Peptides against a protein of PDB entry 4N3Y. Designs and how they scored, part 72

Target 1, 83 residues: chain A of PDB entry 4N3Y
Amino acid sequence: ETRDQVKKLQLMLRQANDQLEKTMKDKQELEDFIKQSSEDSSHQISALVLRAQASEILLEELQQGLSQAKRDVQEQMAVLMQS

## One batch from the design tools (peptide; made by RFdiffusion4, then SolubleMPNN)

Design b2_p20_6_s4 (from b2_p20_6, 15 letters changed)
Fold by OpenDDE base, seed 2:
Structure b2_p20_6_s4 (fold): chain B 83 residues (1-83), chain C 83 residues (1-83), chain A 20 residues (1-20)
Amino acid sequence: as target 1 above (83 residues)
Amino acid sequence: as target 1 above (83 residues)
Amino acid sequence: MEAQILAPLDQLEQQLQAAA
């Protein structure tokens, strides 16, 4: 019967609409999550990079200090051996 | 005394060396951590992107289905009203 | 004697230079 067919199709339409709305919400949530995760990771990595750079600077300073200390030791040893 | 100075400098040198070694280790650990974290995040984001894309395809299919259902309902209603 | 005292540091400096 035509009336029955219409009623069936109306139900199908409503069901499809509900599913569409749900899926649209899910998609949006995924996109939001990706964005948030990316931002968080980006900031975290940036912080770690800065920390690594600071460490590198310290290493260079230590290297310079060691070289200077080496020279100073050599100088003092020379004095000792010549005295 | 010169000998005392030498001994002092030797100690300073050893201490600096120890600190240098420690700091080098720390730097390497940071670099390794950054790399690992970046790889993990990259893979995670890629997976999420693929999931989002799948959702988008589903949405498009649902939209098409809804449009078709709408047309079918309209056709059946026309038959009903004309009968 | 001097070389023995400084050898470990020289080695470290070399490693540092390679890593930098």
Scores: peptide ipSAE 0.060, ipTM 0.467, DockQ to the pose 0.057
Fold by OpenDDE base, seed 4:
Parts: structure tokens; C-alpha cells; sequence
Structure b2_p20_6_s4 (fold): chain B 83 residues (1-83), chain C 83 residues (1-83), chain A 20 residues (1-20)
């Protein structure tokens, strides 16, 4: 019976539509997650890079300090040996 | 006294050296972490992109199915109205 | 004496310079 067939098809159409909407939502959520994850990672990496740069500066300062200390030790040793 | 001064400077130099070594280690660990994190993020994002692409294919299939179902319903309704 | 006292630091300075 044609009327019954139409009703059946309408139900199938609604079911398919519901599934489509669900899948569209899921896809959007995934895309949003990817975007957010990428942004978070970028920020984190940038922060860590800055931290590494700070460490580099500290290392350079320490190197300078060590060089100066070395010179001072040499001077003091020279004085001691001359005494 | 010069000898005592030299000993003091030697201690300071050792302390500075220890700090330098520690900082160098910390910097290396940070660099390694950044590298690993970047690689992990890249892999994760790539996997998620593939998943999103799969969802897109499914959505396209559903859209096609819905369009066909719609046409079928329209056809059946036309037949019913002509009956 | 000086060389022995400063040798470890000299090596560290060289390593740091190479890494920079």
C-alpha cells in the first residue's frame, strides 16, 4: 500500500537525518579539538623555548663568571708564588 | 692571607662549575622535551585529521542517501495523490 | 698546579662554547 510505503520512507528519512546531524556534530567537535590542541601545543612550546633561552643567558653569565674567577685565581696564585 | 684567598676562590670556582653543569643538563632536558612534545603533537594531529577525513566521507555518503530517500518519498507521494 | 686546578673548568668552557 502506497501510503504505508510513504510513511515508512518518511521514518527512514528522519532516521537518516538524525544520524547525519549527529555525525556533523561529532565532526565539528573533532575539528574544534584539533584546533585547540594545536594552539595549546604551540603556546606550550613557545613557553618552553623562552625558558630555554633564559637558561642560555644564565649559562653565558656563568661562563663569564667562571672566566673571571679563573683570572682572579691566576692572579692570586702568582702573588702567592712571589711571596 | 693569599693562600686562603686562593682556596676560597677555588671553592667558588667549583661551585660555579657545578651550577653550570646542572644548568646545562636542565637545558638539554628541556630541549629534548620540546622536541618530543612537538613530534607527539604532530603525530596526534595527523591521526585526528585522518579521522576527520573519514567522518567527512561518511557525511557525504549520508547526504547522498538522504537525497535519494527524499526523491523516493516524493515519487511515492506523487503516486499516492494520483490514486 | 694552575693547570690541574683549572682543567675541569677549561673543559667546561670549551664544551659550552661548542654547544653555543
Amino acid sequence: as target 1 above (83 residues)
Amino acid sequence: as target 1 above (83 residues)
Amino acid sequence: MEAQILAPLDQLEQQLQAAA
Scores: peptide ipSAE 0.064, ipTM 0.468, DockQ to the pose 0.057
Fold by OpenDDE base, seed 3:
Structure b2_p20_6_s4 (fold): chain B 83 residues (1-83), chain C 83 residues (1-83), chain A 20 residues (1-20)
Amino acid sequence: as target 1 above (83 residues)
Amino acid sequence: as target 1 above (83 residues)
Amino acid sequence: MEAQILAPLDQLEQQLQAAA
């Protein structure tokens, strides 16, 4: 019967529309999440890079200090041996 | 006294060396963490992008289906009205 | 005497140079 077919198609349309709206919302949420996650990761990585660079500077200073201390020890030992 | 000075410098060297080793280890751990975090983020973002793309395809299909269903309903209604 | 005292530092300095 034609009337029954029309009613069936109307139901199908409603169901499909509901799914469409839901999926559109989900897609938007995913895009928002990706954007937020990317920004968070970028900021965290940048902060960690800065921390690593600070450590590098400290290591360079320590290396320089150790080299100088080594020379100082050598000089002091030379004095001790000569006395 | 020279001997006391030497002993003091030796202690300073040991302390500095300990700090250097510790800081080098910390730096390496930071670099490893950054690498791992970046890889994890990249993989997660890629997966989410693919999911978003899948949703986009579904939405396009639904849109097409809805348009067709609408036309079908219109045709059936026309038949009903003419009968 | 001096060589043995400074050996650990020398090794560390070389490690730093290699890593940099």
Scores: peptide ipSAE 0.054, ipTM 0.465, DockQ to the pose 0.041
Fold by OpenDDE base, seed 5:
Structure b2_p20_6_s4 (fold): chain B 83 residues (1-83), chain C 83 residues (1-83), chain A 20 residues (1-20)
Amino acid sequence: as target 1 above (83 residues)
Amino acid sequence: as target 1 above (83 residues)
Amino acid sequence: MEAQILAPLDQLEQQLQAAA
């Protein structure tokens, strides 16, 4: 009968709404996860980039120091050879 | 009447199912996005970490080499001056 | 003589250049 069909459809509707609510919650959790994960990854990458840049600066300093040492040796050799 | 109520509930059910299907699709897309993004980020971070570590090792080796080279030069200079 | 004394430093300079 029509009344029984109404009851059945009401139950189906409740089931669909429950599933919808759960799925919406899951979606929200994923969105939040993506946001947080993106921020964390961004910070980590930034830190690694900064470390790499610091290493580059140190390499430049070492290169300058080496060049200076070379010049100092050349100067000392010149003095010795001229004496 | 009950018949009209059935028609209304059938429409509501169709609407709910449409929303559910859309939400489920969106959730799946987010899951796929997270998986791909995670893999990409992981590879990028790993590459940066390895590069940073290689640079650190090289820097240490160069620092040690520079110190040794300076000592060697000083020793050779001393020998020359003493000869 | 100078070249011999500077050889270790020259080698390091080459290493630094390669690292860049």
Scores: peptide ipSAE 0.091, ipTM 0.513, DockQ to the pose 0.795

Design b2_p20_7_s1 (from b2_p20_7, 15 letters changed)
Fold by OpenDDE base, seed 2:
Structure b2_p20_7_s1 (fold): chain B 83 residues (1-83), chain C 83 residues (1-83), chain A 20 residues (1-20)
Amino acid sequence: as target 1 above (83 residues)
Amino acid sequence: as target 1 above (83 residues)
Amino acid sequence: SILEQIEAIFEQLQAQIEAL
């Protein structure tokens, strides 16, 4: 009967509503996760970049020191040879 | 004496070289890590985006279905009222 | 929100059916 059909449709509507709610929630959770993950990754990468930059500076300083030490050794060696 | 000083400087030079080598290695490792981490994050985020997009499509379909169901209920209700 | 609107519509339809 028509009344039964209407009630069936009401049920289907309710089910659709529930499914929609669930899907909306899932979507939101995914979006939140993406945002959080992206932020975390960005922060981590930034920190690593800074560390790498610090290493670069140290490397340059060490290279300079090495060059100077080499020159000093050469100079002292020359003195020794002249003695 | 001068000879001893030269040998001392040689030692310092060797030490500096070792430090430089270590620093270069560390820097490279950091760069490699950054690259790998970035790629992994990118892939993960891309996958999540696709999932979110799929959810969006489903959401739209559910909304359409809900609207249709609503209309169907209304139509059947009208029939009932006319009976 | 869309969900709230849907819920409201559902409740309205339910009330109408019950009144029949």
Scores: peptide ipSAE 0.024, ipTM 0.441, DockQ to the pose 0.007
Fold by OpenDDE base, seed 5:
Structure b2_p20_7_s1 (fold): chain B 83 residues (1-83), chain C 83 residues (1-83), chain A 20 residues (1-20)
Amino acid sequence: as target 1 above (83 residues)
Amino acid sequence: as target 1 above (83 residues)
Amino acid sequence: SILEQIEAIFEQLQAQIEAL
């Protein structure tokens, strides 16, 4: 019966619409997730870069201190040789 | 004692180096993670887009079918009125 | 890369420390 066929097609169309709507929602959620995750990671990387920079400064300071300490030892040794 | 100070500074410098090295490693791992995650998500989005397109095609087909079915019903009703 | 350059610097610093 044609009338029954129409009703069946109506149901199928609604189901297809629901599926498409769900797909669109899922896509949007995924895009939002990626965007947020990327932003969070970017901030974390920036924080790590800052930490690395701080460590680099510390290394330079320690290197200078070490060099100075070595020079002090050498100076003391020179004094000892003159005694 | 100067010699002891030098040794202490050497240790601190090594520790600072280790920290900086660790920081660099963590940064690299994070970058790798972001890259891989982004690629995976991109592929997933592409798959969802394809699914949405397929659903859209289905909707169009069902709509056409529904319209045709409606026309068929109308035709049958016309025949009944002539009987 | 920048990271490789930084690693090279660290290696140099380590060598200097060991030479002291």
Scores: peptide ipSAE 0.023, ipTM 0.385, DockQ to the pose 0.011; fails the geometry check
Fold by OpenDDE base, seed 1:
Structure b2_p20_7_s1 (fold): chain B 83 residues (1-83), chain C 83 residues (1-83), chain A 20 residues (1-20)
Amino acid sequence: as target 1 above (83 residues)
Amino acid sequence: as target 1 above (83 residues)
Amino acid sequence: SILEQIEAIFEQLQAQIEAL
């Protein structure tokens, strides 16, 4: 019956609308997640890069100190040998 | 005493070497972490982008279906009113 | 390797000290 068919179509329309709304929400959440994840990763990587750079500076300082210490030992050895 | 001074310097040198080794290890770990984190984030974001694109396609299909359903309901209503 | 070089330095210095 035509009236029943119309009511069936109304139900289908409501169902489609509900699904559309849900999908729109899901899409928005995905976009928000991507944005936030990218920002978080960017900040984290940036911080870690800075830490790596700090380690590099420390390495250079330690290498210089090590070289100086070696020279100091060599100098003291020379003094000792002259005693 | 000079001999004692030399031994002290040896200790300092060993200590510096140990710290250097530790720092080198830490730096390498940081670099590895940065690399891995970047790769993980890239893959994750790429996957999420694909999901978002799939949602976009679904949205378009649902919108078209919704429009068609609306037209179908309107048509059936017209038929009903003519009965 | 820098570490290998440092190790060699330590060994050399230790030998020199022990020889005194």
Scores: peptide ipSAE 0.023, ipTM 0.432, DockQ to the pose 0.007
Fold by OpenDDE base, seed 3:
Structure b2_p20_7_s1 (fold): chain B 83 residues (1-83), chain C 83 residues (1-83), chain A 20 residues (1-20)
Amino acid sequence: as target 1 above (83 residues)
Amino acid sequence: as target 1 above (83 residues)
Amino acid sequence: SILEQIEAIFEQLQAQIEAL
């Protein structure tokens, strides 16, 4: 019967509209998440790169200090052996 | 006393070496973390972009279906009114 | 490596001190 068919089609239309609304919301949430995740990752990576660079500087200083200390110890040992 | 000075310098040298080793390890761990974090973020973002694209396709299909269904309902209503 | 070289130096210096 045509009337029953119309009612069925109206229900299907409502269901399709609900699904459309849901999918639109989900898509927007995913886009927002992508944006936020990208920003967070970028900031975190930048911070860690800075930390690594600071460690590099410290390493260079420590290596220099170690080399100097080695020479100082050797010099003092020589003095001790001669005394 | 020179001997005491030498012993002190040796201790300082050992401490410096320990700090160097620690800093080298820490730097390497940070570099590894940066690499892993970057890869993980890239993969996650790519996956979410694909999901968003899939949602876009679904949205287009749903919109088309909704428009067609609307027309179908209107046509059936017209038939009903004329019957 | 740098660390291995440093360790060798420590061992040598320690041996020298012990010999005094």
Scores: peptide ipSAE 0.023, ipTM 0.430, DockQ to the pose 0.007

Design b2_p20_7_s2 (from b2_p20_7, 14 letters changed)
Fold by OpenDDE base, seed 4:
Structure b2_p20_7_s2 (fold): chain B 83 residues (1-83), chain C 83 residues (1-83), chain A 20 residues (1-20)
Amino acid sequence: as target 1 above (83 residues)
Amino acid sequence: as target 1 above (83 residues)
Amino acid sequence: SILEQIQQIFEQLQRQIEEL
C-alpha cells in the first residue's frame, strides 16, 4: 500500500537525518580534540625547550667554574713548590 | 697549609666535574624526550586528521542518501495522488 | 544549517502527505 510505503520512507528519512546529526557532532568533537591536543602539545614542548635552555646555561656556568678551579689548583701547586 | 688547600680544591674540582656530567646527561635526556614527544604528537594528530577525513566522506554519503530518500518520498507521494 | 534545512524539508513533506 502506497501510503504505508510513504510513511516508511518518512521514517527512513528521519533516521538518516539523525545519523547525519550524530556524525556531524562526532566530527566537530574530533576537530575540537585535535585543536586542543595540538595546543597542549605545543605548550608542553615549549616549556621543555625553555628547560633545556636553562640547562644549557647551567652547563656553561659549570664549565667556567671547572676552568677556574683548575687554574686555582695549578696556582696553589706553584705556591707549594715555591715554599 | 697549602698542601691541604690543594687537596681540597682537587676534591672540589672532581665534584664539579661530576655535576657537569650529571647535568649533561639530564640535558640529553630532555632533548631526547622532546624529540620523541614531538614525533608521537605528530603521528597522533595525523591519525586524527585521517579519521576526520573519513567522517567527512561519511557525511557526504549520508547527504546523498538523504537527497535520494527525499526524492523517493516525493515520487511515492505522486503515486499516491494518482491512485 | 544543513540540518535545519533537512528538518524543514521533512516537515514540508509531512504536511503534504497529511493533506492527501
Scores: peptide ipSAE 0.025, ipTM 0.439, DockQ to the pose 0.007
Fold by OpenDDE base, seed 5:
Structure b2_p20_7_s2 (fold): chain B 83 residues (1-83), chain C 83 residues (1-83), chain A 20 residues (1-20)
Amino acid sequence: as target 1 above (83 residues)
Amino acid sequence: as target 1 above (83 residues)
Amino acid sequence: SILEQIQQIFEQLQRQIEEL
């Protein structure tokens, strides 16, 4: 009968609403997770980039020092041979 | 004496070279780590974004279904009251 | 360079964050 049909539809409506609310919650949680994950990654990458840049600078300094040291050794060798 | 000075400088040169090689290795390892980490993050985020988009579509469908269900219930109620 | 590539990835991620 119509009354029973209405009751059935009311139940379906409640179920649909519950599912909607659940899905909305799940979506929000997912978005929050993505946002947090992305922010964490960005911060980590930034720190690592800075570290890499520092290493690059150090490498340049070491190269210069090495070149100078080589020249110093050669100069001292020349002095020795002339003595 | 000069000979001793040369030997000292030779040692310093070897030490500097060793340090340079170590730093070069460390830099490369760091760059590799950053690259791998970034790639992993990018892939993970892409997958999560797709999932979020799927949820968005589902939400739209659920909203439409809910609205229709509400209309159906109202229609059935009207029929009941008119019987 | 690798550093430049890393920076590009970083910028991409930042854009993704802003779009959320």
Scores: peptide ipSAE 0.020, ipTM 0.422, DockQ to the pose 0.021
Fold by OpenDDE base, seed 3:
Structure b2_p20_7_s2 (fold): chain B 83 residues (1-83), chain C 83 residues (1-83), chain A 20 residues (1-20)
Amino acid sequence: as target 1 above (83 residues)
Amino acid sequence: as target 1 above (83 residues)
Amino acid sequence: SILEQIQQIFEQLQRQIEEL
């Protein structure tokens, strides 16, 4: 009966709409989660990169200082031996 | 006294070397941590992106289905009213 | 697009990994 068919289609329509709304919500939540997670990671990684770069600078300075100190010791040893 | 100066410089040299080694280790650990963290985040984000894309496809399909269902209901209603 | 933004962030992370 046509009336029964219409009612069936109406039910299917409601179900489809419910599924659509659910899927829309789920997608939005997923996108929000991805965005937030990505931003958090990005910020954390950027901070760590800066710290690593600072350590690189310090390393270079220490290397230079070490080289100079070695030379100073050698020079003073030479003076001592010549005294 | 020169000898005392040499000993002082030797101490400073040892301290500088120790600091250098420590800094090198710290830097390496930091870089390793950053790399691992970044890779983990990258993989996770990629998976989530794929899921989001799948949801996008599903949304579009559901929207089309919903539109068709609505048309079907309307058509059947018209038939019913003309019967 | 949110997806495009996510992709951009992802690409940024990839670059950071490569630069290590």
Scores: peptide ipSAE 0.019, ipTM 0.419, DockQ to the pose 0.020
Fold by OpenDDE base, seed 2:
Structure b2_p20_7_s2 (fold): chain B 83 residues (1-83), chain C 83 residues (1-83), chain A 20 residues (1-20)
Amino acid sequence: as target 1 above (83 residues)
Amino acid sequence: as target 1 above (83 residues)
Amino acid sequence: SILEQIQQIFEQLQRQIEEL
């Protein structure tokens, strides 16, 4: 009977090892996925931030251009009114 | 001629306004996209982190169980050897 | 690794039991 109990415990040990291996693998896969996903997202967001910044620069240029155009029109209107 | 120049400048002003409006819209859309994407990614990563943590807890439990099983087997072996 | 260590312990115990 003692021998039978030992054999049973050996089986339990094997089963525990199997579960441990499985769980370790699952954990590692999740960690790898998190790492990769985070890196991909970070790169994507960074790229879009750069695009937004480029648009910001263009906006500033257009605003300045618009202001200049306004001034030019006003100047010409003044000339026209004086003519 | 001066009047013609004024009319030309008025057209340029309208065109500049159109471009400005377009660029402002584009910038806003990009910012909205970045915000939404970042929030979605953050939630996804957080959820996966929680899953990884759950796996870690299970690993600890399995390790402890395996250690106990080892001790149990060793105890039974000792009994067997003494019999 | 922890798994490898556990496996080694298990194998040792198996051998000991089989020799009894």
Scores: peptide ipSAE 0.026, ipTM 0.445, DockQ to the pose 0.007

Design b2_p20_7_s3 (from b2_p20_7, 14 letters changed)
Fold by OpenDDE base, seed 5:
Structure b2_p20_7_s3 (fold): chain B 83 residues (1-83), chain C 83 residues (1-83), chain A 20 residues (1-20)
Amino acid sequence: as target 1 above (83 residues)
Amino acid sequence: as target 1 above (83 residues)
Amino acid sequence: DVLQQIEQIFQQLEEQIQAL
């Protein structure tokens, strides 16, 4: 019966519309999440890279300091042996 | 006194060496962390991008379906009015 | 936009069916 068919199709259309709305929302949320996550990751990585660079500089300074300290100790030992 | 100076410098050298070892370890751990974090982020973002693309396809399909359903309903209503 | 149009279509269709 035609009227029954029409009502069935109306229901199907409403259901499809509801799904469309839901999916559109989900897609937008996903896009926003990706954007936010990417920005957060970028910032974090940048900060960590800078920290790593600082560590490298410190290591070089420490190595230089150790070399100097070694020389100083050796000099003092030599003086002691001569006295 | 020379001997006292030598012992003081030896202690300073040992302390500096300990700090160097610690800092070298910390630097390596940081580098490993950055690498791992970057890989994880990359994988996650890739997966989410694919998911977003799938959602876009689904949305287009739903929109097409809705358009067809609308046409079908309109056709059925016309038939009903003629009967 | 699209959703609003769909809602309007539904309203129109329902009114037409009721008038039959």
Scores: peptide ipSAE 0.024, ipTM 0.453, DockQ to the pose 0.007
Fold by OpenDDE base, seed 1:
Structure b2_p20_7_s3 (fold): chain B 83 residues (1-83), chain C 83 residues (1-83), chain A 20 residues (1-20)
Amino acid sequence: as target 1 above (83 residues)
Amino acid sequence: as target 1 above (83 residues)
Amino acid sequence: DVLQQIEQIFQQLEEQIQAL
């Protein structure tokens, strides 16, 4: 009966709309998650870069200090040889 | 005494070397961690993008299906009106 | 001896510095 067919199609349409809305929500959530994850990673990497840079500065200072220490030791060795 | 001074400097140099080596290791570990973290994030984001794209395809299909269903319902309604 | 030890330290440090 045609009336029954129309009602059936109406129900199917409603159900399809529900699925559409659900999928829209899911898509939006995924996009939001992508954005958040990217931002979090970016910030974390930036922090790690800063930490690495701090280590690099320390290394440079240590290298300079060691070079000076080397010179000092060599100078003392020269004094010893003269005695 | 000069000899004692040399020994002192030798010790200081050894200690400085230890610190240098430790810092080198720490720096390398940080660089490795940065690289790994970036790669992990990149892969994760790529996976999420693919998932989002799948959702978009589904949405498009559902929209098309809904449009067709709407047309079908309207056609059936027209039949009802003619009876 | 002390001098030999010092020389070894210098050699090691120089190698490490060069590797950086």
Scores: peptide ipSAE 0.026, ipTM 0.444, DockQ to the pose 0.032
Fold by OpenDDE base, seed 3:
Structure b2_p20_7_s3 (fold): chain B 83 residues (1-83), chain C 83 residues (1-83), chain A 20 residues (1-20)
Amino acid sequence: as target 1 above (83 residues)
Amino acid sequence: as target 1 above (83 residues)
Amino acid sequence: DVLQQIEQIFQQLEEQIQAL
């Protein structure tokens, strides 16, 4: 009967609306997650870049120190041979 | 004695070199990690964007369906009242 | 700083050598 069919349609309409609302929420959550993930990654990468730069500075200093140490050892060896 | 001191200097020089080599390796690992992390993040974000786009399409379809359903319910209610 | 520590050690060694 028609009245029963109308009630059925109304139920289906409510179900469709519920799904719509759920989808809207999920979409928003995805957008928020993308934004947050991107920001987190950006910060992480920036920190890693800074660390790499610090390591590069240290490397250069160590190279300088090593060169000096080599010269010092050579000089001391020369002194030893002279003595 | 001088010879013993020279040997000590040589040991320290070797230790310095070992640290230098370690630092060089660590720097390279950091650079590789940064690159890999960035690529992984980029791929992840791209996938999430695609999912968001799919959700948007679904949302639009659901909106259209909901509008149609509303019209259908209204039409059936009209038929009911006419009967 | 590792470099500074190394430099200090070398300085000490140099002083010891000079004292001989």
Scores: peptide ipSAE 0.032, ipTM 0.446, DockQ to the pose 0.007
Fold by OpenDDE base, seed 4:
Structure b2_p20_7_s3 (fold): chain B 83 residues (1-83), chain C 83 residues (1-83), chain A 20 residues (1-20)
Amino acid sequence: as target 1 above (83 residues)
Amino acid sequence: as target 1 above (83 residues)
Amino acid sequence: DVLQQIEQIFQQLEEQIQAL
């Protein structure tokens, strides 16, 4: 009787240990996933920020070009009016 | 001559405007993408953190259970040795 | 007349760029 009880408890202990090991592994994988996901997102956002900055530069250049064109048009208007 | 110059400038203006419009659209889409991506990532990470916390609780429970089981086994072993 | 219209267009574009 007692021997049987001990054997049963030993089995239960083994089962619990197996579950613990599994859970520990799962937790580790979760932690790794979170870390990796965070890093990937960070990199993506950084890249997109750079792209946005590039667009900003382009817009500034366009503005400058348009301003120059405006001045040129005004100059030509003056010539027309003089002639 | 002047008329031709004006027409050329008008064409350039139209081209610049088209480019501006395109760039504005692209910039807006980029901003929207960044915002959405950031929010999605935030939600994902938060959810994963909660899952990790749940796993922590489970691990604590398993640890407690294992400790108890160990004690029970030891008790039964003592009984065996006494008999 | 045409040139005035062009100037107005330029002004509008400049304002739009500044608003970005």
Scores: peptide ipSAE 0.026, ipTM 0.440, DockQ to the pose 0.056

